# Ledger of designs, part 28: peptides against a protein of PDB entry 7Z53

Target 1, 150 residues: chain A of PDB entry 7Z53
Amino acid sequence: PRIKNQADCIPFFRSCPACPGSNITIRNQINALTSFVDASMVYGSEEPLARNLRNMSNQLGLLAVNQRFQDNGRALLPFDNLHDDPCLLTNRSARIPCFLAGDTRSSEMPELTSMHTLLLREHNRLATELKSLNPRWDGERLYQEARKIV

## One batch from the design tools (peptide; aimed at target 1 N52 S57 Q67 L100)

Design b2_p20_5_s2 (made by RFdiffusion4, then SolubleMPNN; from b2_p20_5, 10 letters changed)
Fold by OpenDDE base, seed 2:
Structure b2_p20_5_s2 (fold): chain B 150 residues (1-150), chain A 20 residues (1-20)
Amino acid sequence: as target 1 above (150 residues)
Amino acid sequence: SYTPLEQDAELTLALAESYV
């Protein structure tokens, strides 16, 4: 999958593990694909990261979205907070930091970023639908149930 | 058996999955 809005160019960091044709890249891609089964790349495997990926400002059970940019009106991943952000270092003029996702390599591989973005949108769609169907559920319940569906 | 809330959850999940 790709980002639909071609008008905006978002820089991505390319490291050795992300170099096409390398065994390291293959390994990383396989890891990402395997994590797709349980969607850990989207939600994070560690609780602190999982909390940072959630929108905690309401009880809608949503994942956090980018507050600065959208893709043709659709949600993008939130930005990470790295001391030496490699995405910023790669293209200093663009001033676009790395994205925050369950997979720390999301910004190193645009393909993963696209997939994470799609699943982010799907989760939020599901959470919204679940809220409509079950208004008495709180944010935690909505988040967990949407996560199970994804 | 399920509590009323759990029953609602099962139904809700089934309905939600139908929209995916």
Scores: peptide ipSAE 0.021, ipTM 0.431, DockQ to the pose 0.062
OpenDDE base, seeds 1, 3, 4, 5: peptide ipSAE 0.020, 0.019, 0.015, 0.020; ipTM 0.439, 0.432, 0.476, 0.413; seeds 1, 4, 5 fail the geometry check

Design b2_p20_5_s3 (made by RFdiffusion4, then SolubleMPNN; from b2_p20_5, 10 letters changed)
Fold by OpenDDE base, seed 3:
Structure b2_p20_5_s3 (fold): chain B 150 residues (1-150), chain A 20 residues (1-20)
Amino acid sequence: as target 1 above (150 residues)
Amino acid sequence: SYTPLEQDAELTLALALSYV
């Protein structure tokens, strides 16, 4: 049966075909960008926060990483600098402050902390790869292009 | 806008990421 209310339908489409050779009849599908990941929780939706999340010490377009701790050589989120840090207040013996991320709830949910950490690593990986491909790009260009890819 | 060289670089990166 045909759906009458087309306004409530979700459209689907196939990607473009490609042939590896001039004499090949079997078509390969070209991957198309059909989804968008809202990474505002990683980069911040406010300009002051977004700047604080970046590594401004160089022109590599990197996000800031933790300066005290690493996870087996891998980057962790930087710490925030809150006057009344709720993470410090929750467990005074641990003395671990809240992480700085685009989402202020990152330290409240371990799942968000993990996801933000992975996306931090992915951004910095992408920025590094983009730098190798485009050595003349400055930090702003690298940061923005990596952000668009994430 | 991108130069042809930049377009090729981005395409190469996108292809590399699609296989990992």
Scores: peptide ipSAE 0.021, ipTM 0.432, DockQ to the pose 0.030
OpenDDE base, seeds 1, 2, 4, 5: peptide ipSAE 0.019, 0.020, 0.019, 0.016; ipTM 0.533, 0.484, 0.418, 0.503

Design b2_p20_5_s4 (made by RFdiffusion4, then SolubleMPNN; from b2_p20_5, 9 letters changed)
Fold by OpenDDE base, seed 2:
Structure b2_p20_5_s4 (fold): chain B 150 residues (1-150), chain A 20 residues (1-20)
Amino acid sequence: as target 1 above (150 residues)
Amino acid sequence: SYTPLEQDAERALELAKSYV
């Protein structure tokens, strides 16, 4: 799925060439689809990355969101912190860094970024609802239970 | 029937779907 960009949305940029029909595009799409089964593209397959993808400022079990931009008030993926950020190097005038996600290739294709963004929103929505239903759950419980549903 | 946790999860899922 693709996010419908609104006036308040940031533009999507690619870190690598990915035209329809190219091997890069096919490979990325296949990997994204396989990762979708366990949602590793959203949560990360490694614990250090998984922690970096979480909002650790509270006990709400949320994933981290972009602190600079929103999509008409809705969350976007946080930015990564790369020394040689390929997204910045691709379009120096735009100055939009690569996004941080469970799959490092999320910024290579806008389609992947959109999908990850939607799943980010779904997780946070689920965690929010679970908090309202189970007010005594801590952030870890909320995060894990929401992750199981996604 | 569902456990309380499963019931909560299903309810949360239904509520969250309304925001998509």
Scores: peptide ipSAE 0.017, ipTM 0.430, DockQ to the pose 0.076
OpenDDE base, seeds 1, 3, 4, 5: peptide ipSAE 0.023, 0.014, 0.015, 0.015; ipTM 0.550, 0.445, 0.447, 0.444; seeds 1, 5 fail the geometry check

Design b2_p20_6 (made by RFdiffusion4)
Pose (drawn by RFdiffusion4):
Structure b2_p20_6 (pose): chain A 150 residues (1-150), chain P 20 residues (1-20); non-standard residues A16 CSO
Amino acid sequence: as target 1 above (150 residues)
Amino acid sequence: AEEERFEAETEARTARELAA
């Protein structure tokens, strides 16, 4: 009903195999995230990304927030610096990149981005309250405790 | 390469926040 040219096709990349190039093993696929319901979409599933998502400027246990833009004085997710950045293409003049989050699909829909941004703010809210209660806690403890709650 | 990028971003972002 839409593509009249049969020489055309819809693009598709096979998933990456767990055992590349093997003739012995039955091909299987890979999960890049923790299977647990653990808010890995907020905090990341790999150690370097997790650190990049954290605010390292102080001992407050915060996740990093966007430094150029706010939503009526509230935090937005930080931008990611991707090579193939699809978000810039949606509006050339706006030049607004994709967001950095615990998962790489946070910008797929604004509706989804809103949920990520909400959980980012909630973490920082909890870490702030926990600091008021337990001033002796360092940045790592505040981070872990808030992450545990979220 | 991606790990280096994350490290550089963290450092640059942290430097800007401390400067402000």

Design b2_p20_6_s1 (made by RFdiffusion4, then SolubleMPNN; from b2_p20_6, 9 letters changed)
Fold by OpenDDE base, seed 3:
Structure b2_p20_6_s1 (fold): chain B 150 residues (1-150), chain A 20 residues (1-20)
Amino acid sequence: as target 1 above (150 residues)
Amino acid sequence: EEAARRAADAEARTAALLAA
């Protein structure tokens, strides 16, 4: 191959075509967003990270939320604790560190930050509802059951 | 009897959440 450094390559995948209705002139594609949501971006794919994303101060099965900021009373992602925080270094006047999420790109792409925030709120909503319905469930079960629903 | 009905309702709602 002409490109010798494969580490710099970005894989490109094309989705499969979908069967159209009455209009066969446009080649439509399968909507991948309707597939199963891989929530590893929210919960973390590794156990050490997953534990750091949880609120371990109670038995409510909640994900950790930002302790400094809220969005009109609604939860935001917690901050990461990086030695060389690129978010702090990019804009020193703002003094806002990177968010902690299952995907390291959470602070790199605003769209991911928003989606992760929404799913964080949804998880905590579900965990709260499950606690109300099942008051004897501990934090681990509440977390796991809410995770299965998300 | 009231407690049993509430427990059954909670289980049904939990099942509905898990099935969604």
Scores: peptide ipSAE 0.081, ipTM 0.747, DockQ to the pose 0.021
OpenDDE base, seeds 1, 2, 4, 5: peptide ipSAE 0.065, 0.034, 0.030, 0.066; ipTM 0.725, 0.662, 0.584, 0.738

Design b2_p20_6_s2 (made by RFdiffusion4, then SolubleMPNN; from b2_p20_6, 11 letters changed)
Fold by OpenDDE base, seed 5:
Structure b2_p20_6_s2 (fold): chain B 150 residues (1-150), chain A 20 residues (1-20)
Amino acid sequence: as target 1 above (150 residues)
Amino acid sequence: ERAAELEAQRAARTAALLAA
């Protein structure tokens, strides 16, 4: 059902419209996470940001991961480098900066943080798997092919 | 010939990955 009061909500889309067959008058909803993913949320919509989100230290086509923390060996989003970091200002004692992601809200909502983290892991998994299958692919090819699959 | 065959095999493996 439609969310009536959007004033108290922050947009988070889980589905997208689909038109089955020749019936274009009835719109169905499919899981957006398993079909189309807005790459700008994960990969960045602008080239400078997209490059900052990538691991450029090798030719593995990976996205950058957090260098300080892991989740039981699993990757987390990398930290940003903001001058006036609102995450650091929120809790001075915690000293946890904001995450770097394609979505500027990634550090504000746990749902977005989790989704970005999941897709980061999936991209890196795919890139790693593609590297094993195609060892001669360079980092750019691996990155682009993994991005297409996501 | 060998390079083409290797590329075909890699493409097949990639397709299998996508199908899984």
Scores: peptide ipSAE 0.031, ipTM 0.479, DockQ to the pose 0.020
OpenDDE base, seeds 1, 2, 3, 4: peptide ipSAE 0.013, 0.012, 0.000, 0.000; ipTM 0.351, 0.293, 0.236, 0.235

Design b2_p20_6_s3 (made by RFdiffusion4, then SolubleMPNN; from b2_p20_6, 11 letters changed)
Fold by OpenDDE base, seed 1:
Structure b2_p20_6_s3 (fold): chain B 150 residues (1-150), chain A 20 residues (1-20)
Amino acid sequence: as target 1 above (150 residues)
Amino acid sequence: ERAEKLAADAAARTAALLAA
């Protein structure tokens, strides 16, 4: 991170510019997303993030869920593991980390958080139902098929 | 048939959520 003083700053970073040539007249950001409607806000646009969003402890094809909190028995988004967590820095008394989702903005607004939570729940519901319909499917197949439906 | 129903239900719910 470029910010050295974390005592009075919130670590939000400007997008990195793309420099395709030597004569740059227009600043363009590096594209971090797919060009498809593929629910990348849920599953991520990069393979490492996609793996981190999955529950890899079993073969149920589920997305990872919060391990500390539930919403009346319903799953919540898992927490991210950020060194300089802006959520922790913004509200030091609450001590609630930012949520982890396919879109990095999942914690920016409650509306986004709720939408990501709902889609996570929907994926897990689909994966669970697909498992009941296809008991021989492994976790990868369940995850991919649920992802295709979402 | 059940799988198709599940897929249709999921698609409809997702569309409704995204349209809200």
Scores: peptide ipSAE 0.000, ipTM 0.293, DockQ to the pose 0.023
OpenDDE base, seeds 2, 3, 4, 5: peptide ipSAE 0.000, 0.000, 0.000, 0.000; ipTM 0.285, 0.305, 0.245, 0.199

Design b2_p20_6_s4 (made by RFdiffusion4, then SolubleMPNN; from b2_p20_6, 11 letters changed)
Fold by OpenDDE base, seed 5:
Structure b2_p20_6_s4 (fold): chain B 150 residues (1-150), chain A 20 residues (1-20)
Amino acid sequence: as target 1 above (150 residues)
Amino acid sequence: EREEALRRQAEERTAALLAA
């Protein structure tokens, strides 16, 4: 296997860790899939969350990326700032908090995390391309246009 | 005039990107 040391693994929090195949897991996954149509799992359905998911440090229309980790140079989801972070409780030695995404369950299911990550990268790619094609567009325009394409 | 031309060009480029 590619993973050599489990200590290097990013921990995930499950709503029902004792029941990995429970209906709760299935429901969470289905709910996440339904939100896929409007991409709310990526962009957030509420404005405060949507703003937190964006990179507001520039006018590039990008989504925020993880500031601590990258995947071979590729972006990862940013971390959330939860008061009682359940992900930190999963592995106290790892000290890896939950991911921030439009779906609050992003850190509960690795499959969803991966999908969110891919769509994050795709959005940022699109925004970058759109900036190149339309250099006069501001960050809001780039963000919205990229969001429409995703 | 120049801005309109640039706008049209940008829109065409964007459309091409979407069509690809």
Scores: peptide ipSAE 0.030, ipTM 0.625, DockQ to the pose 0.019
OpenDDE base, seeds 1, 2, 3, 4: peptide ipSAE 0.024, 0.026, 0.021, 0.028; ipTM 0.576, 0.560, 0.501, 0.591

Design b2_p20_7 (made by RFdiffusion4)
Pose (drawn by RFdiffusion4):
Structure b2_p20_7 (pose): chain A 150 residues (1-150), chain P 20 residues (1-20); non-standard residues A16 CSO
Amino acid sequence: as target 1 above (150 residues)
Amino acid sequence: SAETIARYEEEIAERVANES
């Protein structure tokens, strides 16, 4: 009904195999995230990304927030610096990149981005309250406690 | 992987500098 040219096709990349190039093993695929319901979409599933998502400027246990833009004085997710950045293509003049989050698909829909941004703010809210209660806690403890709650 | 790690450390450093 839409593609009249049969020489055309819809693009598709096979998933990456767990055992590349093998003739012995039955091909299986890979999960890049923790299977647990643990908010890995907020905090990341690999140690370097997790660090990049944290605010390292103080001992407050916060996740990083966008430094150029706010939503009526509230935090937005930080930008990611991707090589193949699809978000810039949606509006050339706006030059607004994809967001950095615990998962790489946070910008797929603005509706989805809103839920990520919401959980980012909630973490920082909890970490702030927990600091008021327990001034002796360092940045790592505040981070872990808020993460545990989220 | 090493390049991504370096990129992340650079981004963190930029953010810390901006907030200082």

Design b2_p20_7_s1 (made by RFdiffusion4, then SolubleMPNN; from b2_p20_7, 17 letters changed)
Fold by OpenDDE base, seed 2:
Structure b2_p20_7_s1 (fold): chain B 150 residues (1-150), chain A 20 residues (1-20)
Amino acid sequence: as target 1 above (150 residues)
Amino acid sequence: EEARREAFEEQRRQQVELLA
């Protein structure tokens, strides 16, 4: 059903359709994501996004974490800096931005938020362990090796 | 799906408030 109250709508848009050939019955989408195996939901499918998801302040190969909040000392997903933040628009009183993740749906489904958070923590754990095992590795190598394991 | 998103937003708000 079409929602009549447009003022309360979250401005998420449906992806562009793809034309795979003879099957017009099923609306296919243009796939802009990489494979599930590479964990693009965590790391992003585009290089600019991937860089924004990383902690570039050091050479530890870590993913960026929330700078405002922690979960009992554990990392949370960082907030995004969207010009038109749908999370801010949906609940103006709460003033809580959307999370930044490789999957743009991270702030739509609590299951995804939880998964992304867990995988972020796992990546950072792995990167930390890899650093201890390989002290001479730089941040890029630590990040890539941890990413391969996740 | 709208109800789900609303529930998620509320949950997220509560979580952030608890962590603040």
Scores: peptide ipSAE 0.007, ipTM 0.270, DockQ to the pose 0.034
OpenDDE base, seeds 1, 3, 4, 5: peptide ipSAE 0.007, 0.006, 0.000, 0.000; ipTM 0.262, 0.232, 0.185, 0.202

Design b2_p20_7_s2 (made by RFdiffusion4, then SolubleMPNN; from b2_p20_7, 17 letters changed)
Fold by OpenDDE base, seed 2:
Structure b2_p20_7_s2 (fold): chain B 150 residues (1-150), chain A 20 residues (1-20)
Amino acid sequence: as target 1 above (150 residues)
Amino acid sequence: EEEREEAFRRQREARIAALA
């Protein structure tokens, strides 16, 4: 290692490089399945939150969407019901509350809001497609199968 | 902006407390 005093190092590492053949100009990485995307930022990591993020009004396995606003007909994240809503402080005249998502920071960072919104739409798209392919699946099955695909 | 950031901090702490 370049740094001799490893006691002061933060444990971070890269995968080993691999150079097939004699061509060293193209650096490849060892491809190993070591992790997966759980999308907990969308679905939530706690059961009570996960339930609140779902549309429980039907058996379509959908995530809840905003009931007040849409983006040119496309879904937006649902609003949360926070006691002290930080988003209401951003523009008091607008009176727009924070969004509800699996990641509590979804309304704090606009980039997260966008990503979560897109993944919300993707889940609902997948659930809709799965319903078409499997009409007998109930909402729980549709939700879980779509969640695994995302 | 400072007030907003403080409000988010309080909300995060409240969520953590609720999960404990």
Scores: peptide ipSAE 0.204, ipTM 0.773, DockQ to the pose 0.046
OpenDDE base, seeds 1, 3, 4, 5: peptide ipSAE 0.161, 0.186, 0.160, 0.190; ipTM 0.737, 0.759, 0.730, 0.758

Design b2_p20_7_s3 (made by RFdiffusion4, then SolubleMPNN; from b2_p20_7, 14 letters changed)
Fold by OpenDDE base, seed 2:
Structure b2_p20_7_s3 (fold): chain B 150 residues (1-150), chain A 20 residues (1-20)
Amino acid sequence: as target 1 above (150 residues)
Amino acid sequence: EEERRRRFEEEQQRRIEALA
């Protein structure tokens, strides 16, 4: 390969071409997964943060959710506990703190906030399903197994 | 760790209540 140091490469892979008989002018791609989602932005890369992102009030293996607000009954990210909360400082009238996520940039980019929220919901969905399938699993097992699937 | 987590949760609750 032209790039000598493969360790510096982003793990993007090209799909194999799929050539239908009649459409020679359009190079189709086969359906393939070439990468996975690094969910560290959701779960946190450090153990103290990871624990703060979990719902530790039960043994359901859930991530913590906002206790003040919901999105039509669906979960939102919990608030952070920043000393000088930039979200509070930016809009004094709104008085809404920054969200807490595995990525500190969660409240800086609404797109990230949305993705984190969706993945939080997915984790909790998975944990709930796993609990139904495996009633004897404790919260730690449920959390870890759901995390593996995400 | 448990104490730290408890304090965090309590602070979260206080913040939520302060917003009400």
Scores: peptide ipSAE 0.024, ipTM 0.458, DockQ to the pose 0.071
OpenDDE base, seeds 1, 3, 4, 5: peptide ipSAE 0.005, 0.013, 0.011, 0.019; ipTM 0.301, 0.356, 0.304, 0.442

Design b2_p20_7_s4 (made by RFdiffusion4, then SolubleMPNN; from b2_p20_7, 11 letters changed)
Fold by OpenDDE base, seed 2:
Structure b2_p20_7_s4 (fold): chain B 150 residues (1-150), chain A 20 residues (1-20)
Amino acid sequence: as target 1 above (150 residues)
Amino acid sequence: RLEEIERYERMRAEQVAALA
């Protein structure tokens, strides 16, 4: 059902529905994620997104981290750069944009945000450890090997 | 502004700690 007073709505979006065949009673969502096993919620399912989630400023194979906030010195998810950021509209005083993650739901559920943050830290920890063990590995190798372990 | 930053960090810390 459509809400009439859209002025009071938070503009969060869900994936588009898909009804294969003539059976319209089963409402499926378009497959936007590759797999839970490959941690696509952390790394992204699309190459452009995956690149934006990486720290490309060095050859350490790290995922990008928040540039404005930290958790007692520990990394937080980077912010996205949305034109119409629904997170900014939720609490205009806080001015906290939506997080950028492989799963767009990261900013919708605090539990997902926390989990993605933990996995972000784990990846970066693994990449750092792999760099120590293999100092000649470049950023791409470190990123891919850490991604395999996660 | 600093208070808001600290509040955000505290909130995130609590969320992370709850799942750790």
Scores: peptide ipSAE 0.045, ipTM 0.611, DockQ to the pose 0.029
OpenDDE base, seeds 1, 3, 4, 5: peptide ipSAE 0.026, 0.035, 0.027, 0.016; ipTM 0.547, 0.580, 0.520, 0.329

Design b2_p20_8 (made by RFdiffusion4)
Pose (drawn by RFdiffusion4):
Structure b2_p20_8 (pose): chain A 150 residues (1-150), chain P 20 residues (1-20); non-standard residues A16 CSO
Amino acid sequence: as target 1 above (150 residues)
Amino acid sequence: SNPLGHRNQFPNTGEFLGIH
């Protein structure tokens, strides 16, 4: 009903196999995230990304926030620096890149971005309250406790 | 000031297939 040219096709990349190039093993695929319901979409599933998501400027246990833009004085997710950045393409003049989150698909829909941004703010809210209660806690403890709650 | 963060990026090694 839409593509009249049969020489055309819809693009598709096979998933990456767990055992590349093997003739012995039955091909299987890979999960890049923790299977646990653990808010890995907020905090990341690999150690370097997790660090990049954290605010390292102080001992407050915060996740990083966007430094150029706010939503009526509230935090937005930080930008990511991707090579193939699809978000810039949606509006050339706006020049607003994809967001950095615990998962790589946070910008797929604004509705989805809103839920990520919400959980970012919630983490920082909890870390702030926990600091008021337990002033002796360092940045790592505040981070872990808030993460545990989220 | 907090430094800017990023995610790891890897090339896509998946085979391309046309869906017809």

Design b2_p20_8_s1 (made by RFdiffusion4, then SolubleMPNN; from b2_p20_8, 11 letters changed)
Fold by OpenDDE base, seed 3:
Order: structure tokens, then sequence, then C-alpha cells
Structure b2_p20_8_s1 (fold): chain B 150 residues (1-150), chain A 20 residues (1-20)
């Protein structure tokens, strides 16, 4: 490294590459990514918000998804229900409200929106797989276990 | 398969999941 004063450096760490034949290694990589991103931005850091981000219509432990739009059959983030929605006010012709996520600024940064969307899909995928493996688990158990894995 | 017993494994990928 050209910089000798390590006190002025912010350390950057990269995880080890996944081995093609090791399923466990692949999973570890995914977990490392989610830990870096901070899953709280997807699930919410407060219980009231966390509950609003869940699909409460069934016992599948799923996060809520957009009820109006999909991406070629894939889930999108649900819309928020703000009284004075800044997304609607910014562009009245588009008529697209802000997305609901653990981070209130999710709609301000398209990159975050994309990441939230991917993690939403991953959670719901995991919850679905866990339901298959553990058919007697209720929605709370499925949600919590999927959250731990993400 | 066993909700309280064996280590769960993802059926499609074969990835074992350690539950905390």
Amino acid sequence: as target 1 above (150 residues)
Amino acid sequence: ANPAGSRPEFPNTGIPVALR
C-alpha cells in the first residue's frame, strides 16, 4: 500500500471466494453480504415498522410485497401509505408513491431500492423453503428464522 | 424435515442451514 499511515485509512475487507462445490461456502458469502448491508434496513429497526413490513394475511412468514406492480412476475417493495407522500408530490404526473422499507430513505436512492427488493425476494424465498422443510412452523417462526438467515 | 431435530437443508440447493 502507498499510504503508510494506517491511522488515516478506513479498512476494507473482502470475503473469501466461494468454492463451486461447497454449498456452505456459498451460504457464508450471502450471510456476509447481508451483515454488511444491515438487514435492519429491510426488516425495520422498530417493531411497529417491522409489523407493517410483514404479510399478515397468512402464516407463511413473508414480507409484504407490492400489490399493484411486479417485475416480470417477481416481487417489488410495497408502497407506503403516507398522508403527504413526498414521492407523489415531487412528480405528480407519475403518481408513484414512496416504497415502504426499513429505511425511510429507500425511495430516495434507487440503489437502495434495488437492494431492498433483492433482499425482500430472498427473505420470501427462504421463508418458503423453511415452510417446506418445517410444515408445522407458524408464520412467526418462519419469519424469525428467515430473518436470522438473511 | 424435523422442526425440532435435524439440521435443515435447502432442498433445491442442498445448502445446510444452521439455525440459531
Scores: peptide ipSAE 0.009, ipTM 0.431, DockQ to the pose 0.023
OpenDDE base, seeds 1, 2, 4, 5: peptide ipSAE 0.009, 0.008, 0.008, 0.008; ipTM 0.367, 0.403, 0.428, 0.387; seed 2 fails the geometry check

Design b2_p20_8_s2 (made by RFdiffusion4, then SolubleMPNN; from b2_p20_8, 9 letters changed)
Fold by OpenDDE base, seed 3:
Structure b2_p20_8_s2 (fold): chain B 150 residues (1-150), chain A 20 residues (1-20)
Amino acid sequence: as target 1 above (150 residues)
Amino acid sequence: ANPAGSRPEFPNLGEFVGLR
């Protein structure tokens, strides 16, 4: 469909732009993000990687978060565990390893890191909300349902 | 995408995300 009010439209790389107008919500914002960025970059396109990106310590369907650092109390991406970590090798004094994400470029571009972080937080938020709404769902169900929404 | 283990293009990533 063609939207006439082009001034308020968000341009997407796919077909038509979205013009939420007065119905802008957090969900709409996330939809705009996932319309531009393939969510597979966050979850991983391969099953072994996807499993490594999950928090398997509980049945909450959460993605793994950084265990060393937080951003003013909010979650950051987990670190990868590479034998020859290129991020550590780039600046040995900084001692900051590469982040683990669905796309290895997450540590190459700060913009991608930010996007991944936002989507990580959104997934975990959704999973938490879904758990509240559906307390009988196990971790797999919560993870998959949150993934579908993101 | 670059192969896994590629050198980051932006070495100041830690500073950007507030880790340094």
Scores: peptide ipSAE 0.022, ipTM 0.568, DockQ to the pose 0.035
OpenDDE base, seeds 1, 2, 4, 5: peptide ipSAE 0.013, 0.014, 0.014, 0.015; ipTM 0.473, 0.503, 0.513, 0.479

Design b2_p20_8_s3 (made by RFdiffusion4, then SolubleMPNN; from b2_p20_8, 11 letters changed)
Fold by OpenDDE base, seed 4:
Structure b2_p20_8_s3 (fold): chain B 150 residues (1-150), chain A 20 residues (1-20)
Amino acid sequence: as target 1 above (150 residues)
Amino acid sequence: MNPAGSRPELPNTGILVGLR
């Protein structure tokens, strides 16, 4: 092996192949997650995560936003509540937790953080507009219809 | 009338999240 110290290795596992129903020689992986078109990077692929990403304090269908910080009055990603938060471990001076998003990588790069923040803002904008257009819609319908647009 | 205190802006701290 090129790397002698296994502690320096990140384990990568290749996804299982999908069985092609045809003579397709291209190896496709089984999708064990939600559809790529459902914006799972914003909404999560699992129900518990999806619930944590939502603002459940009201019936506006909004995503949760940061409660401590804003960007010139604009929403930021909420902080996660990780037991062993790697962001807190890495930068002990700033004491800023990792961000909560549908993609766990939301805190790895500023560019990714910015994209998730943009999509969160867009969802919340859409849900707000949909509420204005449809005052009788509940928070679930607002969330799902905004999610379909995003 | 409690002044709605301006929420502070996030400091531009590069959060390098270690790969799990």
Scores: peptide ipSAE 0.006, ipTM 0.323, DockQ to the pose 0.035
OpenDDE base, seeds 1, 2, 3, 5: peptide ipSAE 0.000, 0.000, 0.000, 0.000; ipTM 0.182, 0.252, 0.184, 0.224

Design b2_p20_8_s4 (made by RFdiffusion4, then SolubleMPNN; from b2_p20_8, 11 letters changed)
Fold by OpenDDE base, seed 3:
Structure b2_p20_8_s4 (fold): chain B 150 residues (1-150), chain A 20 residues (1-20)
Amino acid sequence: as target 1 above (150 residues)
Amino acid sequence: ANPAGSRPEFPNTGILVRLR
């Protein structure tokens, strides 16, 4: 019998095979973009926010990092400058502001904070490597190219 | 996503080490 409630059906599709020239029994799949990492959570989806997340003090194409704290010598997300900062209000004794990121939830969930932090570090690593490979690139070029790779 | 300025449920302060 056929499923009558088609509204609850979940379609499933298989990728087409790519056969090698040799007689190999392994069926290779044609690569297809079926998933992506939305980097807007790191870089921001709006231009004003995106600019605030960048280090504009040099031409290295880096994202801004925390100026007060590090994690065992590694970069952390910069702090936001919020009026009535909810993070400061949550624990007045800690005096730790909310992090600034492309996603406002970055300070709400530790897993998200960790992911943002890792991607921040990866961007800056990539930008640094790109600068080494392309010394003539300005900060905008380095930033955009690193963003595409992340 | 929550609106900007929402109260964090789980603020992550444990990973912070002061820069020297």
Scores: peptide ipSAE 0.018, ipTM 0.520, DockQ to the pose 0.022
OpenDDE base, seeds 1, 2, 4, 5: peptide ipSAE 0.010, 0.013, 0.010, 0.009; ipTM 0.408, 0.448, 0.448, 0.409; seed 4 fails the geometry check

